# Peptides against a protein of PDB entry 7UQJ: the designs that were tried, part 252

Target 1, 160 residues: chain A of PDB entry 7UQJ
Amino acid sequence: PELYQNFNITPPRGVLFHGPPGTGKTLMARALAASCSSDERKITFFMRKGADILSKWVGEAERQLRLLFEEAKKHQPSIIFFDEIDGLAPVRSSKQEQIHASIVSTLLALMDGMDNRGQVIVIGATNRPDAVDPALRRPGRFDREFYFPLPDVKARFKIL

## One batch from the design tools (peptide; made by RFdiffusion4, then SolubleMPNN)

Design b2_p24_4_s2 (from b2_p24_4, 11 letters changed)
Fold by OpenDDE base, seed 2:
Structure b2_p24_4_s2 (fold): chain B 160 residues (1-160), chain C 160 residues (1-160), chain D 160 residues (1-160), chain A 24 residues (1-24)
Amino acid sequence: as target 1 above (160 residues)
Amino acid sequence: as target 1 above (160 residues)
Amino acid sequence: as target 1 above (160 residues)
Amino acid sequence: MELPEIPEERGFYPPLEYAKVEAP
């Protein structure tokens, strides 16, 4: 948020970090959270794993998402980091449509219901951007995508 | 490589990266892998998630571990990175002892069966070192442990 | 360490970690330091910020560098991590040439004066590899460079 | 541009419930 305020850049509501596993998406989200707070303005960092919200909170996932966004709003400026967001909001496939559709719909509504003036940033990390529901990747949601390439294996070859 | 060659430290077969989530354990394992290969000597990097080996390969997890170690031996020098290794080899608790015991026993046997001169390094990453079976943390297995602290905010503030 | 001993690669005296802020350069240096210490052999990790050496030690920066390298030699195996090394050893530009030239010259001499068998590794981290004096980037000094890409700079500017 | 100081993580709220891998 502070980084965003200082740069006069409208904070993206949602940022999708995508790239192969272990490219530092989670580290980057933490580093961004960290880079955005000053001594004057501490950022609250919320982390959730997408698959955990589905598996731990069968039937309560929607409520837990609401509570997460409420707590994030209460503790502004804040970052909500969804690790493995493809596990939370997979591409709508016919057989598991209803449970996934409700959680996706809740996440969509929560992201849409954030006023552009909110100091809440949502970071989704995925290894599979194509496995994330395209509805989440629309403007006003995860409207910014960052590819975390595997640092070229060649560049690392020089450390040894 | 270079720190370590000069130190004449016998390569641990297994390295346990432990620390809070998003401390860059996976990034570090990748960085080490890549730091270890030269143009003359490419390191093969194998990555497995502990929970995936249990969930995707119900009844075949042992075979998949054997194949992984065989492929790693075939493609020496190599790194096997187990992300969330506490998910693969949790502390033996009484109720689910049998399936976990066999996978742990297989992993133990595979680590014990590596010749000390093998160019295969196993890196386990966990957020919960105490959730990793103590048998894996013994000499000749994951006998080196690295704490990835959250960079103490004060230390990070000293870095900035 | 172990990956590295098996690969028979001569230790760089100096490793330059370069890449945008928050890419985990400092984390990497700490994790390398951690990864090099066993219960039998603890690595001493020295961290200095380049700008701090210039700002805190006006007129003593050279002495502090010497002391740092002496302490690092005394506590071998050791890592010296210079964060923001571009602040310590900027590209020689005409106006501030003299004070910077002496510190750079001292750092060069200290790196050159390390026997290749010394168990002291110097890691420099910079956000601006082109702002580091090219003399430091020569063989026997920071002769290995690691790019920590941000996900596309444009992408980070979009996060910003 | 002075890089803003990396903030104190005001705690993971709720605390990182490390997923107990409840074995199915």
Scores: peptide ipSAE 0.006, ipTM 0.264, DockQ to the pose 0.054; fails the geometry check

Design b2_p24_4_s3 (from b2_p24_4, 9 letters changed)
Fold by OpenDDE base, seed 2:
Structure b2_p24_4_s3 (fold): chain B 160 residues (1-160), chain C 160 residues (1-160), chain D 160 residues (1-160), chain A 24 residues (1-24)
Amino acid sequence: as target 1 above (160 residues)
Amino acid sequence: as target 1 above (160 residues)
Amino acid sequence: as target 1 above (160 residues)
Amino acid sequence: MELPEIPEEKLEYPPLEYSEVRAP
């Protein structure tokens, strides 16, 4: 949050971190939270794993998302980090459509319902940006994408 | 890589990275692999997720582990990174004992079968070191443990 | 540490971790320190922030650097981590030249004065490798550079 | 089973800074 305030850039409501496994997406989200925090201004970091929201909260995932966003709003400035967000909001495939559609629609509504003045930043991390429902990648949602490249095999060499 | 050569520490066959989610365990393993690689000496980095080995290879997990260690040995110097190793080798709890016991026993045998002169390093990452079978944490296996604290206060000292 | 000993790479006296904010440079340095430590051999990790050395120790920064290197030498094996080293050792720009020149020259002398057999490793982290005095990036100093990539440069500017 | 109303992970920043960290 403070990173954005100090840069006078209107914080995106949602940021998609995408890139191969172990590129430091979660670490970056934490480091961003840490770097945005001052002694005067603490940032609350909320972390959820997309697959865990689906598996642990079958039938209550929508409620859990609402509670998460309410808690994040209550503890502003805050970061909500969804790890493996492709697990939470997969592209609408025909067979699992209804349950995923409700969770995705709830997440969409929660992101859309955040006033621009909110100090809540949502970071989604995925290894598969193309597996994330395109509706989440629209303006006002995860409208900024960050590719975490693998440390290129060639960049590996310059360390030695 | 070089950071360590000056310390003349005999490289563990196995290193356990433990710490809360998003503490950079996977990124560290990658950056270690990167930092160990020169133009003259490439390091092969193998990454597996513990839960994926169980879920994708039900009944072949042992074979996949053997193949992984053979490939790592063939491509020395190499790093095998097991992300979420607690998912691959959970503490033996009574009810799921047999399938997990065979995979753990295979991993133990593969780690024990590595000659001390092997240029294969096994890194296990877990959020729950206490959920990793204690047999894996014995000398000659994951005999070195690295706590990745949250970038919070007290956790910095437990890297101590 | 030990991950690297198997790779037979001669440790740099200084390693420059460069890459954007929150790329895990500090975390990597800590985890390297942790990874070098065993029950038998603890590594002392010293952390300083470049800007803090300048701001907190105006007129004593050189003495603080000397004390830091002496303490690190006394507690070998040790890692000195300079976070934001570009704040400590900016490229010599005309107006602030004298104070920065003395600190940089002291750091250069301290790095040059480390015998190759010293178990003191200096890690500098910067978001701006080009803002680090080129004299620090020469052989026998920060002669190895680690790029912690952002998620794609274009994407970073959108988080900024 | 009462659903935990609290996020599984809630962390407050800034993290404390340490000048010296002994590796274990």
Scores: peptide ipSAE 0.008, ipTM 0.361, DockQ to the pose 0.040; fails the geometry check
Fold by OpenDDE base, seed 3:
Structure b2_p24_4_s3 (fold): chain B 160 residues (1-160), chain C 160 residues (1-160), chain D 160 residues (1-160), chain A 24 residues (1-24)
Amino acid sequence: as target 1 above (160 residues)
Amino acid sequence: as target 1 above (160 residues)
Amino acid sequence: as target 1 above (160 residues)
Amino acid sequence: MELPEIPEEKLEYPPLEYSEVRAP
């Protein structure tokens, strides 16, 4: 309950964080995880990079996605964060490798298979929302989008 | 001296930064490194990811850990930062791969082998302090823990 | 125009972000991207790691750099961010592998080939500016350098 | 809701090369 209340999302919705890189998408995903985490109720955060799933798991990427969702379900409440999700799920094109199509199809199936009772939030971060497969941006998947504007450069110089 | 004063630690203590991901653990470790660094006294910062030591260095991970500590000692004052240390040193279980057990054992030995006169600080960052081998959280190892709460979402909006 | 005005750079200049790791170099690069991005004018951000270009693209690294610059030019206004650029373009030494020399030479040529009319900014981030090939730090390349000091630890706790 | 800019943790695979944090 509290996890989804803090995200102001109706489960099982994915959240697409988009905006220029380092506008805090990863940090916000993580910040949301921590805000929803207490000493009594730890939220497990699973981070994967789209490009890493493609490169590290050649021939095993689908299995690794399945395992990720299984582990996230096992460790509820949890957040699955896909950084650079456009690397994982590029827009389907006639030039798209069959491998990419399989990974996208697996991710779609895993998101569709999220139980409404689950305390798993999926956050995708991208710098290019238009480079993400439109199938991922449909209701029940990444159906909420948050744009991350840059903070004023002046504000950032105080932080760094 | 100044390095350890700024950390408010008694050497050779490791510091565990834990908290929700992107609470700035990595950022803080790096911030501490620069705050303790001057023109006169540069601090060498060594960053490794737990999962990268496992994946990149299959069969060489122990050697790479040894080299990391040797070089940190050579370049004193220094900080060794293990990001995602739960990936490097998961809790020992009956299902733990022998490879993980060897890496954990090597890290334990390297931390125990830190001279109190050394200006090497080891910082581990994790999102799951309970997923870190308890042996690493003992006195003389990661015996100081800093929880990184989420900033209030409102506070964070001011920083970024 | 606006992109370069917000960066306070004269195109086609590269910006070197240097400083202790996690001083927010990556975060700032991305923050700058989003500050220069509006609903009307999206900035495309291309992120690569120096070590990833070396490791993932063995024998194809030069081609991948070319493709990166081509895609950045195609998606103007854009930012190419090289994190850990010292991993991509280490200082040329007599011990430097021929592979590294080829990649550095390709990056130099690509930066020199940036049209002044292009809305492509190249940002390199490094923890070791002196480990970056001096050829990359020349005018028309990474000819602007921003040091990222650590925020005071107290300031950082307000951000996080 | 202006979300603060979060450093993307690039998985920097640093080679064994020592990141000297040179303070300016």
Scores: peptide ipSAE 0.000, ipTM 0.262, DockQ to the pose 0.038; fails the geometry check
Fold by OpenDDE base, seed 1:
Structure b2_p24_4_s3 (fold): chain B 160 residues (1-160), chain C 160 residues (1-160), chain D 160 residues (1-160), chain A 24 residues (1-24)
Amino acid sequence: as target 1 above (160 residues)
Amino acid sequence: as target 1 above (160 residues)
Amino acid sequence: as target 1 above (160 residues)
Amino acid sequence: MELPEIPEEKLEYPPLEYSEVRAP
């Protein structure tokens, strides 16, 4: 977060972390939160799993998302981290369309409604960026993407 | 890896990585696998989610575990990484006992049956070490535990 | 730690954690220290910043390194963690050569002088592995390397 | 279990408690 202020870069509303499982996406989000925090400036880190919002709050997922964004705004500077965001906002498919469409629409509206002056960053993590609704990957939403490669096995232990 | 050698500690058959979500447990397991691999000596990394073995293989979870350990032995040196192992081997509670008891029993037997000379390491990752069946945390199983704290910038780890 | 024993790999005296800032290198070093400690066997964790040894101890850096290794040996099993080790042991450049050469030479001698039976591990963390003196990255020193990937910043900012 | 309306994980950084890396 602070990196963008120091560079006079308009902070993205959303950042998509993508890459294979266990490549440190969530660790990075936490490390970014920690690195941007000081004794004087605490960053609040909110974490949700995408699938949990769908499964636990059938019919209330929209309300829960609104509350999450409101809490993040109250506790700014803050990071909202959606782990497994492909579970929250899957690509629109015919059979599950209505519930997913409303949740996606709500998340889109919340991301679009974030005042650029607000100190709220949304980070989505996924193993499947192509499974995330393309509407979320548009400018003003998750418009920044970071690929987490597998740790390169070529750790050259030259046992000489 | 190296810490136990330098400490003249007998390598455990299993290592439990525990700590809050997104503290790099899976990344570390992969990094360890990568670091121990060379061009001459490739380590095979097997990853399974605990909950996936339960959900996808109702009634076959035991067989799938056996096959996993056999494949790991065939492809030694190897690491078996169980992500969310608390989902695979929850603490025995009265209502869900039978399926979990057999899976836990199988995993115990597989860990106990590993030849100490075998080049197979089992890593379990959990956010809830206390939710893992205590039988798995006994000597000769997951008898080594690694705590992954939240990334804290002001790292006053009082090692008490 | 244990991976090397199971693989019949001689434990390195030093492990280099490398990767971009905020990838959890320091977190991992601490988590490893914690995990290797038990109620029966406390591991002492010594942390130093590379730049601090240079800046705070101009002319005494060698002595401070010796004292650090002696204290680590007295309190074995122990971990010496050098954060930002590229600050302690930069690649030899012409103008700063003498002071850095003596510190690097001292660190090399201390790492080389560790009895393989000693329960002292040295972990160096850097954001710039190529900025670490190659002499430190030789066998019997920091001969094991762990890469902590960033998300590849090749975030295609398609500013469409 | 009803999930609390509040984020399942709300962390303030720097975390208030260094989790004592309890040596197991």
Scores: peptide ipSAE 0.062, ipTM 0.395, DockQ to the pose 0.048; fails the geometry check

Design b2_p24_4_s3 (from b2_p24_4, 9 letters changed)
Fold by OpenDDE base, seed 5:
Structure b2_p24_4_s3 (fold): chain B 160 residues (1-160), chain C 160 residues (1-160), chain D 160 residues (1-160), chain A 24 residues (1-24)
Amino acid sequence: as target 1 above (160 residues)
Amino acid sequence: as target 1 above (160 residues)
Amino acid sequence: as target 1 above (160 residues)
Amino acid sequence: MELPEIPEEKLEYPPLEYSEVRAP
């Protein structure tokens, strides 16, 4: 968060964290949320896993997404972190198109419906950016992408 | 691994990382693998997700586990990191008992079959330690447990 | 970075990452740097170790700090990551006061001399926040602090 | 030996329970 203001970068509505698994995407999102909180400005951090929304909320995933965004708006400033967002919004593969299409369309609508002035940031984390529906990666959605490289073996060497 | 040798602590065969999601369990496992690698001693890091082993390897999950442990042994010193191990070895619930029981029994046998002198460490990460089969949490398996607290609310305040 | 702009939070000049060793502070800093880079806006990431600046650059540490900040300014937007900043700026202990005092005073001056509009962010990582000179932790310097908790000390003790 | 690039295995994570981590 702080880094973008220093850089005069227009904050995206959505940020995609991508990179190899266990590169700290989720930890980063939490650390960012923690960092963005101040004594004067508490940030509410909402976390969901993409696969959870599909599996735990079969038939209610859309409603749960709506409720999540409503709660995030109610408790703004807030961060919605979707861990494994590729599990929520896999690239539209022909076989299970309807259920995935509906959830993806709901997420798209929720991201598009965020007022640009809204203090709700959406962070999606994935190990597979190419498995995320390209519609989510468009401007006004997850239009900022963050690569989490493997901690360089060389960076490891210098910590020793 | 290096940390254990430096402390003359017998490295556990299995370590369970548990705590709320996005507390850095996976990152820690990678950071540990990284920190344990020296110029003189490269550690091979194998990562799998519990759910992936079940879903991607339907009918071959046991074989894939065996191959994983064989590769880890071949490339020792090594770390096998099971992310979301509760997805691999959910607590034996009555309805899907047979498929889960076979995979869990294979993992148990593989962990029990690790020679104590083997430079293979297994790290399991879960958000739900109570969802992990208690048989995996016994001595000689995941007998060391690590709680990853939420980045303390107080730590958040000092990030402020 | 992005999160702070969305929240209209004035980005700190300096962020202190603190927490036990191996909690991913360095990984987080790299991930932040990688994250803050977009196709349109590449961020230059400078990494130094506090102890390396003292040991490798004996008698030139101040000049190397100045050059580092100049290069960071030249290549802005940039992140300067000081790993083990407690090695650079130990709390003023009486015995080696002069050499440490000069380097700390140089770092203080460099941080104070950053234009608030400068797209240079300084991240300091330490295992020992109490070993960092309190002057560095004042507003306009490392005025934001991030605690990287260990996976619960009880957890570490069982790895250890 | 180079650390084998941990293939970006598409790790599908099982369901996260809502941890509302209210940032305090």
Scores: peptide ipSAE 0.000, ipTM 0.376, DockQ to the pose 0.071; fails the geometry check

Design b2_p24_4_s4 (from b2_p24_4, 12 letters changed)
Fold by OpenDDE base, seed 2:
Structure b2_p24_4_s4 (fold): chain B 160 residues (1-160), chain C 160 residues (1-160), chain D 160 residues (1-160), chain A 24 residues (1-24)
Amino acid sequence: as target 1 above (160 residues)
Amino acid sequence: as target 1 above (160 residues)
Amino acid sequence: as target 1 above (160 residues)
Amino acid sequence: MELPEIPEERGFYPPLEYAEVKAP
């Protein structure tokens, strides 16, 4: 929020960090959390892995998401980092649609229900932006995308 | 040091981590410290922010640097991490030259005075390598540079 | 390799980076690759995600591992980074044992077959070190472990 | 039913003061 509030940019409710594995998406999310936190204002960083939300909490994933967002609201300013968000909200393929659809719909509703005045930033990290449900990538959700390319091997680490 | 002593590479007295914000310079320094610490040999990690050394210790910054290096020597193997080292040793601009010059000269002398046998590594992190005094980037000081690119700029941060 | 060859420590054929998510394991692996690459000697960095090797290459995972190690040998000095290695070589639990067992056995054989003179380092990153097959954590494999704690103050970077 | 505590990687940023080795 303060990162974006200070930018007079309406804090993106969600930021999608996408790029190849190991491009530092998780690190950037943490560094953003760190950079936005002063000694006076600690940012609470919540981290969840998309696949873990689906696999650990079969039938409770929606509730866990709701609790996560409520805890994030209680501990404002906060960052919710969804690592591997493509695992949480895969592109709707026909067969697993119902269970995934309810979790995705819950996440959509939670992101839509965040008052723009809330100091909660949601960061989704994915290695496969095209595997994320396009509904999550719409305005008011993950409406900002940050591509983390592999550092091109051409980045001359000039050890001079 | 053991990272580099074991390398039979004369430990660079200083390593400059440079690159855009959030590229993980600080995390890398910490993780290098971690990676060099065995159960048998803990690395002491000293962290200082360049701007804090200038701002908190007006008139004592040289002494604080000396104490930091002495403590790092006492607690070998050690890493001294200067975050935002561009704040500690900015390129000499005319007006604030004298106070900055003495701190920079002290840091230079401390880096020059480290016996190559010392297990003290100095890591400087900067977002602005060109804002660091070139004297610090010379052999025997921050003679190794690690560029932490933003994953390629061509990834349009389309803030739409 | 040169990282560790220069250590006069038998380069651990494998290094296990473990710790909570987002502690910078991937970043460390990349920066180690970067730090070992000079303008004269580029380190080739190979990255694979453990779960992707299992999921994308059903029935070809062993071949893909072999190809990866052969490519890494061709492009020495090289680092093979397995992100989420717990996904590639989970602790053998009874039911999915056979397919996982062959992949694990292949990885073990590939790590065992690396001549200690090879300039190939294997880095495994996991958030769950206890979920990695103990056979991988033996001498000559992932025999060095680097704990990436959350930056809790007390976190003893215990390299065991 | 007590909700099983979601294992919270609850990080506070800034990361808590690495012990400034206060210069004595």
Scores: peptide ipSAE 0.040, ipTM 0.221, DockQ to the pose 0.029; fails the geometry check
Fold by OpenDDE base, seed 3:
Structure b2_p24_4_s4 (fold): chain B 160 residues (1-160), chain C 160 residues (1-160), chain D 160 residues (1-160), chain A 24 residues (1-24)
Amino acid sequence: as target 1 above (160 residues)
Amino acid sequence: as target 1 above (160 residues)
Amino acid sequence: as target 1 above (160 residues)
Amino acid sequence: MELPEIPEERGFYPPLEYAEVKAP
């Protein structure tokens, strides 16, 4: 909060990490969370998979999202990381999934309802940024996008 | 800038990330960019591939480098990340490539022309540190080297 | 392994992340681990807190360290991350803690006993690099140090 | 598989922990 105010930079409320699978989006989000956590100021890192929120909490996903944001607010400073956010917030244009539309709407409302003073950052990771509802990719939501290019493929094989 | 001054640590103008491909050098550079960016102080991250600068901008690579550094200066604080910098700055000892020598010379001049007060960090990533011109690895340039060992393969599997 | 051999660069067996609390050392270690993990090559990330190794394993800490390194070796490539390593490996000059001296000696031996061919990286994170035994900060051990400056205070507050 | 080249990205990255590995 205070540190961000001093630099006159509006904290991104949401950051979208996008890039091919295995580009380390999830890890970067985790790395961001801990880079910001000190012994003096632990950042609470909340991780949820988009698909897990849908699969585990059919009909309660909205409530679980609300609880997640409330917990994140209570445990400020915090990062909410949605891995595979395209699984949670698919493009609304698919006519069939009314259930997904409610979840997306809840997530939008939760992101919009974050006071700029809140020490809560939302990070969404996706392999398919175009599969994420464009409404989530607007200012005040996932307004910052970070492309995670495929690390050079040769680089991956050595890490295996 | 100020934090480096307070700790009597000369901020590296340039940092060379080296290590096998897929050791997350690019991701670390991004992570560093992110770690240094706050909501108050957004670091602008400029990423360029060394090979892309050569391949896309044959004859304009010097101009593109200058523009990149100018943009980075305009958008301070900023990080310029050169992925595969060995593609841009090959060891000059290869007699044949006058074109590469010009690009390397431009990069050297740009790094040397950064005021220590400038909030621009240059990160070069390479799989081949010995393929990078030694002139780039001198104090005031890529004077800090970070070896990205192959993370032990097991570490990746748990994080994925 | 092979890429490091080709460049005649001795892979750091150990990397010391140091910097003020909340500079993201722990997360960087995690980020490094996953940035290095691909779907093809999972790095196994072993995280231990230095203080937890002391507190949970009083009298077995040496054995647990050995097991940790053996597990890391079995699950190569792997990263062993010691968070708060100053809690595990305090400066030996403190007369009173013979117990700590054994743990430090074990860690030294384990780091020294890592073949350069081993795909095991040890990352130690500390807020107090001077509280870490200087013997750990020597070549072939935590021979690479990464300072995690406080992200400009403003930068942290936006992430929080 | 060789991972494709990282496209030129301009972004404001949220802070990651700086691991400055000083070369010995």
Scores: peptide ipSAE 0.022, ipTM 0.206, DockQ to the pose 0.041; fails the geometry check
Fold by OpenDDE base, seed 1:
Structure b2_p24_4_s4 (fold): chain B 160 residues (1-160), chain C 160 residues (1-160), chain D 160 residues (1-160), chain A 24 residues (1-24)
Amino acid sequence: as target 1 above (160 residues)
Amino acid sequence: as target 1 above (160 residues)
Amino acid sequence: as target 1 above (160 residues)
Amino acid sequence: MELPEIPEERGFYPPLEYAEVKAP
């Protein structure tokens, strides 16, 4: 996020971190949050896990998402990190359609409703980018994707 | 550290973590230190920043290095982590040669003086492996190197 | 892993990575696995997510755990990484006790049944160490724990 | 329950010049 202010680049609304499990997506999101925070300018880091939003907030998941985005907007500059976003917005399969459809619709609306002027960045992490609703991966949403490759096998042997 | 004992591998005296800034080198070193420490067997983690050894200890840098290695040996098992080791052991350029040459020579001697039986591992982190004196990168010193790749370039532009 | 070979320490059977979400636990586990793998000596890295073992394998979770440990033993040296292990072995609360009790019991038995000679390390990652069954955190199981603090502001700047 | 703000100020491992990495 710091690089954007320096470059006068309109920060992306949403960034998708994807790659095999344990490639450091969550670490990188946190590292990005802190790298953008200076002693003078603290960034606020909001973190949610996709499955927790569905399971803990049955019937209030949309409200919790709205509150999350409002709090993030209130505490600008801020990062919203969704860990395991595929757990929040799975690709539409018929048997669980209704609850997922409403939450996905709310997240889409919240990301679309982010004024271009807000210093709020949304980062989603997934092990399965193809399990994330394609509507979230469109321009103005998670339009930026980052592949986290496995650290090379050779590079690991020297730590061990 | 656990995997080495199982594998009967003589652990390196020194490990060089290299890669672009913020690829998690410092985090990895600390997580390795943590990973080697159990409730029954604590590892002592010593951390120094290369530039701090030069700037804070002008005229005492060699003594501070000796004390660091002595303390690490006293508190075995231990890890010495040099963050930004290129700041401590820059490749010899003419105008600052003498002070750097003495510190590099001291670090070389300390690493060479580590008996293979010492439970002290030295980890150096750098963003510029080619800015580290090649003498430190030889067998018996930082003879193991780990490349921390940037998350793919496309994957930086989308965060930024 | 290198520290252990130097120390002639019996490597722990299990290592618990804990800390706030996104502190790089999963990255670290993967980096450790790759760090133990050389061109000559590949380490096999098995990864499972705790919640997936419960949800995908209802009634077969114990069998899947047994198969995982058998495959890991067959492909020695190996690492079994459980991401979100708190999802597999939640602290025993009364209402869901039976299914969780059997899986926890199986995991305990598998970890206890690991002969000290096996080149299999088990790494568990959790955001909530207190949500992991205390029986798993005992000697001979996940008896080594690693706290992943949030990366410092300065150290995050270098990742960007 | 508001998930506690992960205070960004939580440093890396504090610059532990010298720290016993306690296994918890």
Scores: peptide ipSAE 0.006, ipTM 0.234, DockQ to the pose 0.034

